Peptides against a protein of PDB entry 8BZL. Designs and how they scored, part 162

Target 1, 228 residues: chain A of PDB entry 8BZL
Amino acid sequence: SYDRAITVFSPDGHLFQVEYAQEAVKKGSTAVGVRGRDIVVLGVEKKSVAKLQDERTVRKICALDDNVCMAFAGLTADARIVINRARVECQSHRLTVEDPVTVEYITRYIASLKQRYTQSNGRRPFGISALIVGFDFDGTPRLYQTDPSGTYHAWKANAIGRGAKSVREFLEKNYTDEAIETDDLTIKLVIKALLEVVQSGGKNIELAVMRRDQSLKILNPEEIEKYV
Target 2, 242 residues: chain B of PDB entry 8BZL
Amino acid sequence: SRRYDSRTTIFSPEGRLYQVEYAMEAIGHAGTCLGILANDGVLLAAERRNIHKLLDEVFFSEKIYKLNEDMACSVAGITSDANVLTNELRLIAQRYLLQYQEPIPCEQLVTALCDIKQAYTQFGGKRPFGVSLLYIGWDKHYGFQLYQSDPSGNYGGWKATCIGNNSAAAVSMLKQDYKEGEMTLKSALALAIKVLNKTMDVSKLSAEKVEIATLTRENGKTVIRVLKQKEVEQLIKKHEEE

## One batch from the design tools (peptide; made by RFdiffusion4, then SolubleMPNN)

Design b1_p18_4_s1 (from b1_p18_4, 7 letters changed)
Fold by OpenDDE base, seed 5:
Structure b1_p18_4_s1 (fold): chain B 228 residues (1-228), chain C 242 residues (1-242), chain A 18 residues (1-18)
Amino acid sequence: as target 1 above (228 residues)
Amino acid sequence: as target 2 above (242 residues)
Amino acid sequence: DEAEKAYEEAVERRRREE
């Protein structure tokens, strides 16, 4: 069966392993990204951490560099590999090019990595989609999304994972220049978008904010509740 | 049959490379791309299938890529594969420029990529690229040129051609309407709209669903221009009035 | 880069066939 093989074409031209990797993403916790005027915001659905699990170990939003962060949906173990490679590339770029990566650059790197895993024998695709946000050196906020195939695009706002359809529908209706006029409004937009699919309010949302020339800030539950 | 479908690209008993054929099948389901060679320029016209409101207005065409100052390409097939190949084209062109201090001839760039494509059909552990490309370019050797390449690494020069969805029908239409030696860029643009209108699986052709790039020579320089939406709208309107 | 290696191999092969 084509679905059990390494990533090869089916007779009808499908890469089933890539499609199945996309299904793995659809089973992942919902993540949302929004680009504001001078802010980028990532929100992720918190999986019910088993009461005994250390909350610190379940972070779904991670920094790739000082100016770039990533949220993902899908296989956490796969994400870890991608994150580590991306971090190494960010550091390498700083050393060799003497500038931080652009958000597009690191997205393209990740995308190329994913693509190679769809074309190399003995490898399966990465079972992750990622939202990559940050600031370019010129201070421009950026949001990119990449999928298991290695495809990537720039977005104003997007969502990935289980609730992505509902969240995207919300964003399509509510993403306006007025809705992102301020940092606070942008944060509120992300929270409202996630609340379309997340039950029990702010306690089940992980939210990270990156402002221009500032480091990634993960909001605590109390800070999130102020925006509800 | 299944044994050859699941393996790396190997010959079937009938001498067929099924993985290449299946890659071509994937391309057949991709958005339509047209290329037309005119006396005074070359054009690419590509279908935009996915218009998302939340997409960041990227200045760059989704399906048309500038390769260097003298060449551009359009892609049909797997986007991620296309990104890899377009990047390689850029690198090859740049390396040639650095080595020889002149732009790479169009056919040489196409051939270089085709050798890579072919390698991915012959060397173990790789699958074919699920991408066909149309190349437009200008060089001092052959002037304006249009090429097509497929997953096998095969390529050819064309006066007009199509890849992607309904490509066979498009090619048939191009054969009927293309007038050799009399094709102006203006007429080529009109022809592109005519063919796209008939071959795209849309109720009505709209400017938002079509990307068009032209390659011309102005004052001894190559100019690659992506048409603005308004310009495409005018072309569509003109076609509807005929 | 895997593509670059493939290219180099393809070029070498072509050179051997000429």
Scores: peptide ipSAE 0.005, ipTM 0.503, DockQ to the pose 0.093; fails the geometry check
Fold by OpenDDE base, seed 2:
Structure b1_p18_4_s1 (fold): chain B 228 residues (1-228), chain C 242 residues (1-242), chain A 18 residues (1-18)
Amino acid sequence: as target 1 above (228 residues)
Amino acid sequence: as target 2 above (242 residues)
Amino acid sequence: DEAEKAYEEAVERRRREE
């Protein structure tokens, strides 16, 4: 019967399914996001792809629109659903409002979607956290995070997934105005942050950058090695 | 008992709605929010718990939400649930304004949301919202108003009340110190600081951990103002000197 | 009406216990 509430309160006031979804996120590959002055950078730990797996099919960073991209930690299948809905909303917004979405708008949309899945019959929470990064139409760089509960906040820098704690500790110490003064320094900051938890250097990092009025650029391993 | 914990909100043999009670437990762990009605205004005071260095500069109050030009609310409980409810409040208020070309009366807005909350306790497959709200507002019918609502969809008007952590102790203090008919906004602010200083689980009250908003009438218009950190510091200092 | 009363009583009881 589809009528059973899956996400219910415990006697002590906890939503166990949301907490368990957060545990699923903690098992995910580490992702980091940093907002620079005129750049936003996402970095993700590459899971050891099986030798026979097409690397193109394992993208942890995706575009939602021309001005917004997302990285996630947790269940890939869940992420796909969220990404698809977000993309549809971005296109719908362009058609109806005649402007691209703000990063906050699309984050709120995703957050609302996640929240609804914590209250809907026959639905479990999404087992994903997301870092959503991009530029508003006024050219302001933005970084947002969402979690399985549907909570979202704006960040200067943040991390999600297995190594998130260590990466955040690094960012808390090293995120300064000087550290993000240039695009290159911002990229270096992200790489250094990921290297706190990623073994074997730049080969195991996926890095994406978005600059003002530019499309998402995925850096190749050679480009990443220049920063390390 | 376990059967009622694992299903949609249903009555126990004893007539209890456990999911609603459990939602209220969740609220008890949230930061303290208090509201005080004065003769010349209303205020909300809320505990700020989340201070992270990497957060983007919070231009707006974390716990206090402007709903329209005449109303604001504070929330205790699950943040994501709060965001959904505060958005709904704004939508209801806007739809009313568009339909009737006047602001929605305060109690009517509160009731509309309470009906939604109640529905989430009655209809299958939905959990209650883990949120209590304090509402402050002004309308032409009743003037300055303070309301409280809980996950059940119940609400009430108050002269002073508190939700969240240590709310019972706060309410007791408010009952002792609240002077009916003689409460000015200035005295209400002092009372708010006094109560928060005793009820917040902090060693020392600081302005960084407290958000205060006031709602007043100036020149026939409602003014909702969030106090600056310096103003809150002054209030705390004044309290420490007394 | 009985269900409504039971609901209200349950809510009030919980408020008194908080």
Scores: peptide ipSAE 0.000, ipTM 0.504, DockQ to the pose 0.046; fails the geometry check
Fold by OpenDDE base, seed 3:
Structure b1_p18_4_s1 (fold): chain B 228 residues (1-228), chain C 242 residues (1-242), chain A 18 residues (1-18)
Amino acid sequence: as target 1 above (228 residues)
Amino acid sequence: as target 2 above (242 residues)
Amino acid sequence: DEAEKAYEEAVERRRREE
């Protein structure tokens, strides 16, 4: 069957391996991204850390560069490969172009990488979607999403993973100019959105904030509780 | 050849990588390996299943491999795959040392191998490695460390964990008895024996069937030591007396 | 991720069912 082969077109024009990779993403922990006025916020559902597991090794939000960070849903090992490639590209760009990447540029790079893995013989698609947030050099906040197919779009707010539908529905109703008027309100919006699908409150949320001209800040549980 | 491209690990309709899952299943039938992190050290304890009297005792350990001066690992799964991966770990560690003139950080070594494992799940003509690993190490960044990796290329840091046969039961026991912040290497050794005694399908735990390695710091140097059979016997005896 | 969790849970469930 075509679904048991490398990424090939079905008779109906479907790339089944890409669709199946999207199903892997849907099984992933929920991630949400919101673009505020002068802030970008990523929130991720914390996987219940096993009692004996070291929490430091369970990170779903990572920096790609000083001005760009990423959250993902899907296969963690696949994500690591993408993250590493993206980090190398960010550094390469700084060396060759003498300027940090734009969020769109690095998103396009990641998207192109994913697309190549949907077309290359002997490769399966990446089983990840990513939310990529950051600031362009001009200080403009950006949010992009990529999926296993290598498509990407800019968003005001979006979600990926198992709870993405519910989170998106929440965001569609609650994302207004008033709701993102301040940094704190933007953070609160992300937390509220995640709480639609995350059980047991703020303890199960990882939250990262990037403000204009500031580095990525991962909030501790106490800081998150202030916004609950 | 087009035929080898057909052997690619692919997604199922429900988004599962069955070849990775099947590799994990194979590991479930392998000998038990335990790792326990203590305040003053870290240990690996592994079940030795192949007690062939004719095996040349020259082999330092069957299931515990020294990777460099600061790290060791234990393996559960396909022996041939384990040999390839442990060799790769050694090469990665050596290359890093040569390039940077310092030992590779523990997590970086684990990650480097995990990237290889991941690649074997994504690139055509390859099957996943049928191996899970426990890593013990020390570095200047995080001190004593314990990691677990699986065929998918996923890894995590642990206070205590188990791979291989009866690993779920072992993990449950570790969760019950592991005292966070109070674990000494001595207590960790006792815990390892306790868990192995219950998880190994043997009427009596014998020293010949257990390999134990400890990683400690002495005089600013990492010391990796495989316990002698007599030492393991003493640990077993002590457990039986309690 | 839940896929991994589902995988881990599936692996754990298989382990519990054994």
Scores: peptide ipSAE 0.000, ipTM 0.620, DockQ to the pose 0.050; fails the geometry check

Design b1_p18_4_s1 (from b1_p18_4, 7 letters changed)
Fold by OpenDDE base, seed 4:
Structure b1_p18_4_s1 (fold): chain B 228 residues (1-228), chain C 242 residues (1-242), chain A 18 residues (1-18)
Amino acid sequence: as target 1 above (228 residues)
Amino acid sequence: as target 2 above (242 residues)
Amino acid sequence: DEAEKAYEEAVERRRREE
């Protein structure tokens, strides 16, 4: 019965709706993020797009602003709400503060939004985790992760979704200063990490790269194959 | 019984607020945090549970948060709730500073947050915050201070206290070993290590698993310092030699 | 105020009894 209620504490102190939202994330496609020296890279597992599905509509990596992008795992519909709110906040910040958001700022905004949905009446938690990457105005690359609870942390590298455990284990072993010494090595690290859980190589990987003072670039399959 | 467990915070027939009690239960599973008041300072010591190699160490500490120049806090419980409350504390402190052109007194900051916590126990459709906080601070009114607050919005001043896992045992040890009027920051640090060594669910206490912050006064200014790992190692080593 | 105090005392009592 506790699991059917709006997000309330169980007798043993658990928030079951938050935990179940985390289970929804674990069913999602794998996403990985890596912070390099002057680059941030997001990679996502491409699900076999149904033959009739418009690939444009299946983007798992979205720009929040010119300097920030996000990948997510979990409920796509929930992600759309979060992305839209974040985009509005990024624009509002530019108008009111006259500077782009920091990656931490927008992450905190998203985290606070998620947290409120765990404490508000008649609302369920968002069934998404997000990897948020970008550059601060000072040119510092950042990677943050947030989960359905609204918790967020800064990472050098992280993964979310179905294959997250295996990808994280790979990253823990292989993330070194040498492995991220160049942009190309950083990209290669992300691809190798995803290949731990993705079958059939570069065709099933979506990769986005943001370099310092550059916009988000989605790599095409041919570009990905050059790294593999 | 089931009706009161599944609804928002309402009174049971026995006058209990089960959602508040359950929130407190959640805190009992959190990492241990302790605070000790000394004559020449105050300290927070917290268990670090999440040691991940891939974490970006950008934060002041995992469990200890600077609120303003004169106050810091540690949290036991739900991290996301803690982040929200910590942000509110900072906002309250800044608003006060802007309005009165002086730092907010420690107890007033604690009370302001406790009013928010209490409201989340009284208004329909809200759950309690699943966090307890320890506050350390200095102000011109009461000097060095240590406070504890819980999900109910209740708070109190303490000479030494503990929240989170094995907090009851820790408090018992603190009661036995705390020497009122004779506590130096040095002795408080030693006591903190002693208590953590006994109460943390670890086979061996290591500096990697402990965060310690001290709040002192130097040249009429408050100094909040997080101890370096090497300093914590020295404290642990000293304890093991005793 | 009395009800709040009673609640506070009850919460503190529970903390002491655990």
Scores: peptide ipSAE 0.000, ipTM 0.504, DockQ to the pose 0.050; fails the geometry check

Design b1_p18_4_s2 (from b1_p18_4, 8 letters changed)
Fold by OpenDDE base, seed 5:
Structure b1_p18_4_s2 (fold): chain B 228 residues (1-228), chain C 242 residues (1-242), chain A 18 residues (1-18)
Amino acid sequence: as target 1 above (228 residues)
Amino acid sequence: as target 2 above (242 residues)
Amino acid sequence: DVAEKAYEEAVRRRREKE
């Protein structure tokens, strides 16, 4: 039974399978999240969909519940497993606690799931990072990020995937209280951030917006072009 | 010989648990955490390494966690492993409180977690937790207490100790400067700053890079307080003037 | 979870010794 341990410490104290999972994330499409005053925005670069592939099947932004959505970078198949388990947990929470999950709660659930796969026999880490956004029941907008290790933090803005470094550098320079003063300015900030790494403008960006007490809205390309 | 390095925690021919040793190696590269026991309180001091401008204002200490009203801990090692263990500590403490209608004794909480850590070194298909913890607390049995635990599940009570980067050097400094029976919380704070200034891999100690929490008793209640940045700045300034 | 079972067993053993 000992031979089935996949994630073990190296002599120098590294968990190589976790580090390699992080490398898988870095190869993924770029995702960006920004918390505004009364809005949360997720943006993802669209991979060139193969000519025969249905664009509807390549959604990188998914609702977990009415008040929470997630974008990811890395292995799509791994993400599907995490999303499904998170959705079940959100529904279970509504049934047992009679309130929707907080964004922190569901993030912690996902983080704990990921961590367990780094410490379980015969299991490899999930090859995904996630940006989780939404509103708590008190109307507070939240943004969290998770990585393959199961670490999570709250952010004002963040990016994951292949272009994350450049996008993050842009956000560090341009994220100000003035830049997020309105919903429209917040959306513009996300689009501008993604344009640092995405070529050909609004056609290659998937953008989702959640406002207070509103459901997730995916913007169409025409709506995105109005902000460019 | 390398077969023992790649498998689940098993004994080497020499009787060593290499996976536990490797977990300890990971901790050696983590940020420094100090604990000092005083006559009138206990403190934790920890290095902040992850200062990012885009982080949401974490009102909570990055490395210091409140466990219950009478205990706090600091962590060196893998953050995700730390989160799992700190959550488990909180659950154990809460279950005890619900069952016995009194707070869990400090050593019992530490031991309960250490049993979990040990299990992850002995049972197949699990890796050790890459985490060492410092625990500070107060209970009616032993008063103010400081404990350290490692990935093996071993723990001990301490008057002063250090985990993480440069821990051996820090412990040596603590041994030299710690005055048994005469340590006030004020003196302990000064000692913590002195040791951190010498052991942190920074050119200059700044308040932004240091978290300090104190545990005291006021009016028969435990008070856990994280020092404000201004208070830490004053401690650093005082040290520089000496 | 083997670790959880081991923990529960360890706790039980300690309670039996007290």
Scores: peptide ipSAE 0.016, ipTM 0.517, DockQ to the pose 0.084
Fold by OpenDDE base, seed 1:
Structure b1_p18_4_s2 (fold): chain B 228 residues (1-228), chain C 242 residues (1-242), chain A 18 residues (1-18)
Amino acid sequence: as target 1 above (228 residues)
Amino acid sequence: as target 2 above (242 residues)
Amino acid sequence: DVAEKAYEEAVRRRREKE
């Protein structure tokens, strides 16, 4: 008898495997997303890259398309699967619809993928949450979050991973129109938010910015320190 | 709860995949494998546990596998699982070559296998592979490369790393002695011997118990060479004289 | 074999991207 992964309802209506997948997310490195006026910013807690590890392979922020990027918390291998599927969908959409995906569209796609894995017998949920940011074709900045259940929502700012609670509390207090009035202020807000849970300043933060009609830019540690 | 220990594709209440962790534990008991990236090449060094006098020493590599003309790997863990995965790597590489008329980029090959590993952690009816791999290779995109993958399907690029028995101690030693930007293949070989000598808990390291492969570029071609026993003996001797 | 099918599908999808 193959021991199949069973995501089923408990008598009290819980999907335990989904909840447990969410626990896997909580063990992940913290990621933060903030939507500014004309910028979207992702920040991730860098686990101290082992001294001998290639930094290029430890990136936790990735582009899904030219107009969309994603950060995640949880199982890295699971994330890779989701990212690859999302990238394919983004390209497929460009070919079939002749326009880039909206951030909502690709988020919904990812969410649907996750949801299917919660309902399919013999499959376990993805152990990841994701922050998906980007620009729609009209230039509107967007931020979405997905979780292992396949639920997604739009956010002004949010956080996922081990420090998410503290970071969210910070964002709830400090996210104002004034705080995001400029691109630099928005970046500063993300850095400050991450510093609530990350020790040793800019060296332990990965930061990515996407501006309107611009590609994803990963900031180097020196650039980050200018904001700290 | 023991119930989560037996099922291959379920999360524990704490968000852990116990079968993956247990697979990693199994790898910890396997023979040591080292990988070191140098400026002019990359190497694998592996503990050879199965020494049989009737083995043809000239061509036999127990733990180091050539994948294609530009890549090789070393394995730590269950031999049968390793054979399946190494065969799959060769097939993936060959299919890519046929499709694109170019060698598969190193990271793409690693990623392809890692997706397979990941699938065995997510789909019911299968157990994780009890194997970690070190990959060495060269491609036109990144030059010399070293990767490590584990049963979860995670992978990373490394300048130097270790899998198998006493891997943590080996990694610590590598961190201490690895000089970034100054590592030659010669120095990497010396470092490999140094680390293996300490990791294998043997009073004397013998060439019979160590497999070493180097990957270099000569005249615009990748050369993968398994060191002869005599060459390994010379490296050991040199280390003993230092 | 669900895992094998998933693998084959993953391989197929990668091939289709290429």
Scores: peptide ipSAE 0.008, ipTM 0.619, DockQ to the pose 0.023; fails the geometry check
Fold by OpenDDE base, seed 3:
Structure b1_p18_4_s2 (fold): chain B 228 residues (1-228), chain C 242 residues (1-242), chain A 18 residues (1-18)
Amino acid sequence: as target 1 above (228 residues)
Amino acid sequence: as target 2 above (242 residues)
Amino acid sequence: DVAEKAYEEAVRRRREKE
């Protein structure tokens, strides 16, 4: 009976709708994030773009602000709502505080939004997890993850979506200070991690790179192939 | 009252939104709608199922709606839901025009509606809209465009696509015959007729059962035209002769 | 009943993997 209810506690203390939203995330395309020394990298599994689909409309990585970008796994429509809210908050913060948001701040905002949707009557949780990367104003690279519950943590590297377990296992073994010593090595690490779960090689990977004091750069397929 | 909360679209244990999936299933039983993007225009072709002789032949396309001067859409699914959404599209487009003194970009209009659709999947007391839409448009940013949206609030841009009955078969045919970079509006019209002839469970395609609209640019203006029955008949005849 | 069983199985699988 509780499975049909709004997000409420089960007798055993579970929020089933949150757990089920997490299952929706697990069905999503795999996303990976890695924090390097002076770089943050997001990689996403490209769903096989239908032959007649416009690739521009299938973006899994988006900018929230000049210094922050996000990848997500789960429901794309839900993600769009979160992205829009986050973008508005980033701009509002710039206007009111006269500084860009920290990566932690915007992550906390998103997390709080998600949490509210787990507690509000007549609302279901967001069916998304997000990897949020960027640079704080002091030049520190950051990576955060948030899930449907509204929890968030800082990471060195993490993955979300259907292949997340395999990717995380790879990262746990291969994420070392040596592996992220250079920007190129960091990018290679992300690509290698995604290749654990992505079939058909570099053509099915979307990769975004943000370096210190630089804007988000989405790599083209040719650039990705150079790292494979 | 606590009872309205029970009508919320919720996740299944497997992370599925069944109410959204069921809405999509309902759309699968609706009349077929095709969209094809060409180099010199974009078109919508829709199956007209309700040929009631008593319908006042008001020239109103039953399934193709003009949204503004630069955009039109076709709908597959629940007619009442379609009417609400098409009205909302028009309102959004008008508000944008008033606020910014320029037409709303095509993708922004699509996104705005998709956010509404999404909200009806997330907020309590609401059911998903039982409607998928194809959007055709022109704007200064991307030129001619074709979009598809579903009850979940997801959307995508397409070169050619189909919604409604036998959509999977139609998409397969479009994939086979669509020539990227070489598609003229004329060839797109022929392709639309070809696909409809195969996907509509009719022995012979008749002009009475097909609505076609084209969106072109003439003298720096967008022209949305619904083809006359005679024009559709000519297209069908041409197809039968090939 | 099927959904509950699927959930219990999913929870069990999660516990077995932890």
Scores: peptide ipSAE 0.006, ipTM 0.627, DockQ to the pose 0.032

Design b1_p18_4_s2 (from b1_p18_4, 8 letters changed)
Fold by OpenDDE base, seed 4:
Structure b1_p18_4_s2 (fold): chain B 228 residues (1-228), chain C 242 residues (1-242), chain A 18 residues (1-18)
Amino acid sequence: as target 1 above (228 residues)
Amino acid sequence: as target 2 above (242 residues)
Amino acid sequence: DVAEKAYEEAVRRRREKE
């Protein structure tokens, strides 16, 4: 059975292991990304941290560099590998090129990494999709999405994980120039989008904001509640 | 679908890694290990199942391993896998020390091993490690710490947690009795005994069946100590009197 | 996390057998 093999083509041209990795992503917590005018916002569904678990160790949004951050859906351990490689590449780029990576560059790097794991013998695909946001050196906000196949695209707004369909439908209806006119409105849009699939408001949302020429800021629950 | 049981770690149609799940299932049958973080220290308590009469009176810790001067771990699962992983932890810690002339931060050591564990879930011709670990440690960044890792390469920090047999019941008990901010090492030890007494598949808890290690700070140095059998007996006795 | 859910499910199944 081709579905039991390494990542090989089925007779009908499907890469079943890639498709199945995408199913793993769909089981992941929902993540949302929105590109505003001068802001990029990532929101993730905060699963109820188990009582006695240290919240510090439960992060779904991470910085890749000062100008790039990533949220993911799917296998956390797989994500860590991708994140680490991306971070190394970001630093390497700074050393060799003397400029930070563009968001597209690092996305392409991650995408290429994922693609190689779909083609290399003795490897399974990464069970993650990622939303990669940040600012290019020229101050342009960017949002990219990658999937287990290694495909990547630029987005105005997108979602990944278990609630992605509902969130995307919401964003398709509500993402307008007016809705992202200000930073606050952009943040509000992300929160509203997540609330389509997340119950109990700001307590179950992790929100990260990156503004032009600013570092990644993780909003606390109180800050999130101001937008609810 | 059980059809993926005999395969290397690949995704099922539902996006599940059955080999990882099965490794976790195997760990569920292993001896219980507890970790509890206190204000003044951190402890590991582990079930000793292999009590061989011929074991030399030198009570070596079977399930608790010193990793370096600032960290220890306990293991639940396949012993041979555990030996490999604990050795790797020691090597990583030593390499770091040599490179940076300071001890490896606790979370970095945990993460390094977790990346290895993850790799064994992604690369062909490999099976997941059939081991979960609890890590205790101290570093200058976060002080006393407790971590748990599983065969997937996932990890988390904890105030208290349990792996192995009856771990879910143990965690439930820990949730009930653990008081955040008020936990002393003394109270943590008492709690460990209480939980083990209820979760171990033994009629009576005996000191010979329990290994306990504490990690404390004394005069700016980390002290890792495995409790003597007599000390464990005293803890058990105190519990029975309450 | 899928692995975490799998773990929780495995634990649940074990409890049901006990």
Scores: peptide ipSAE 0.006, ipTM 0.613, DockQ to the pose 0.062; fails the geometry check

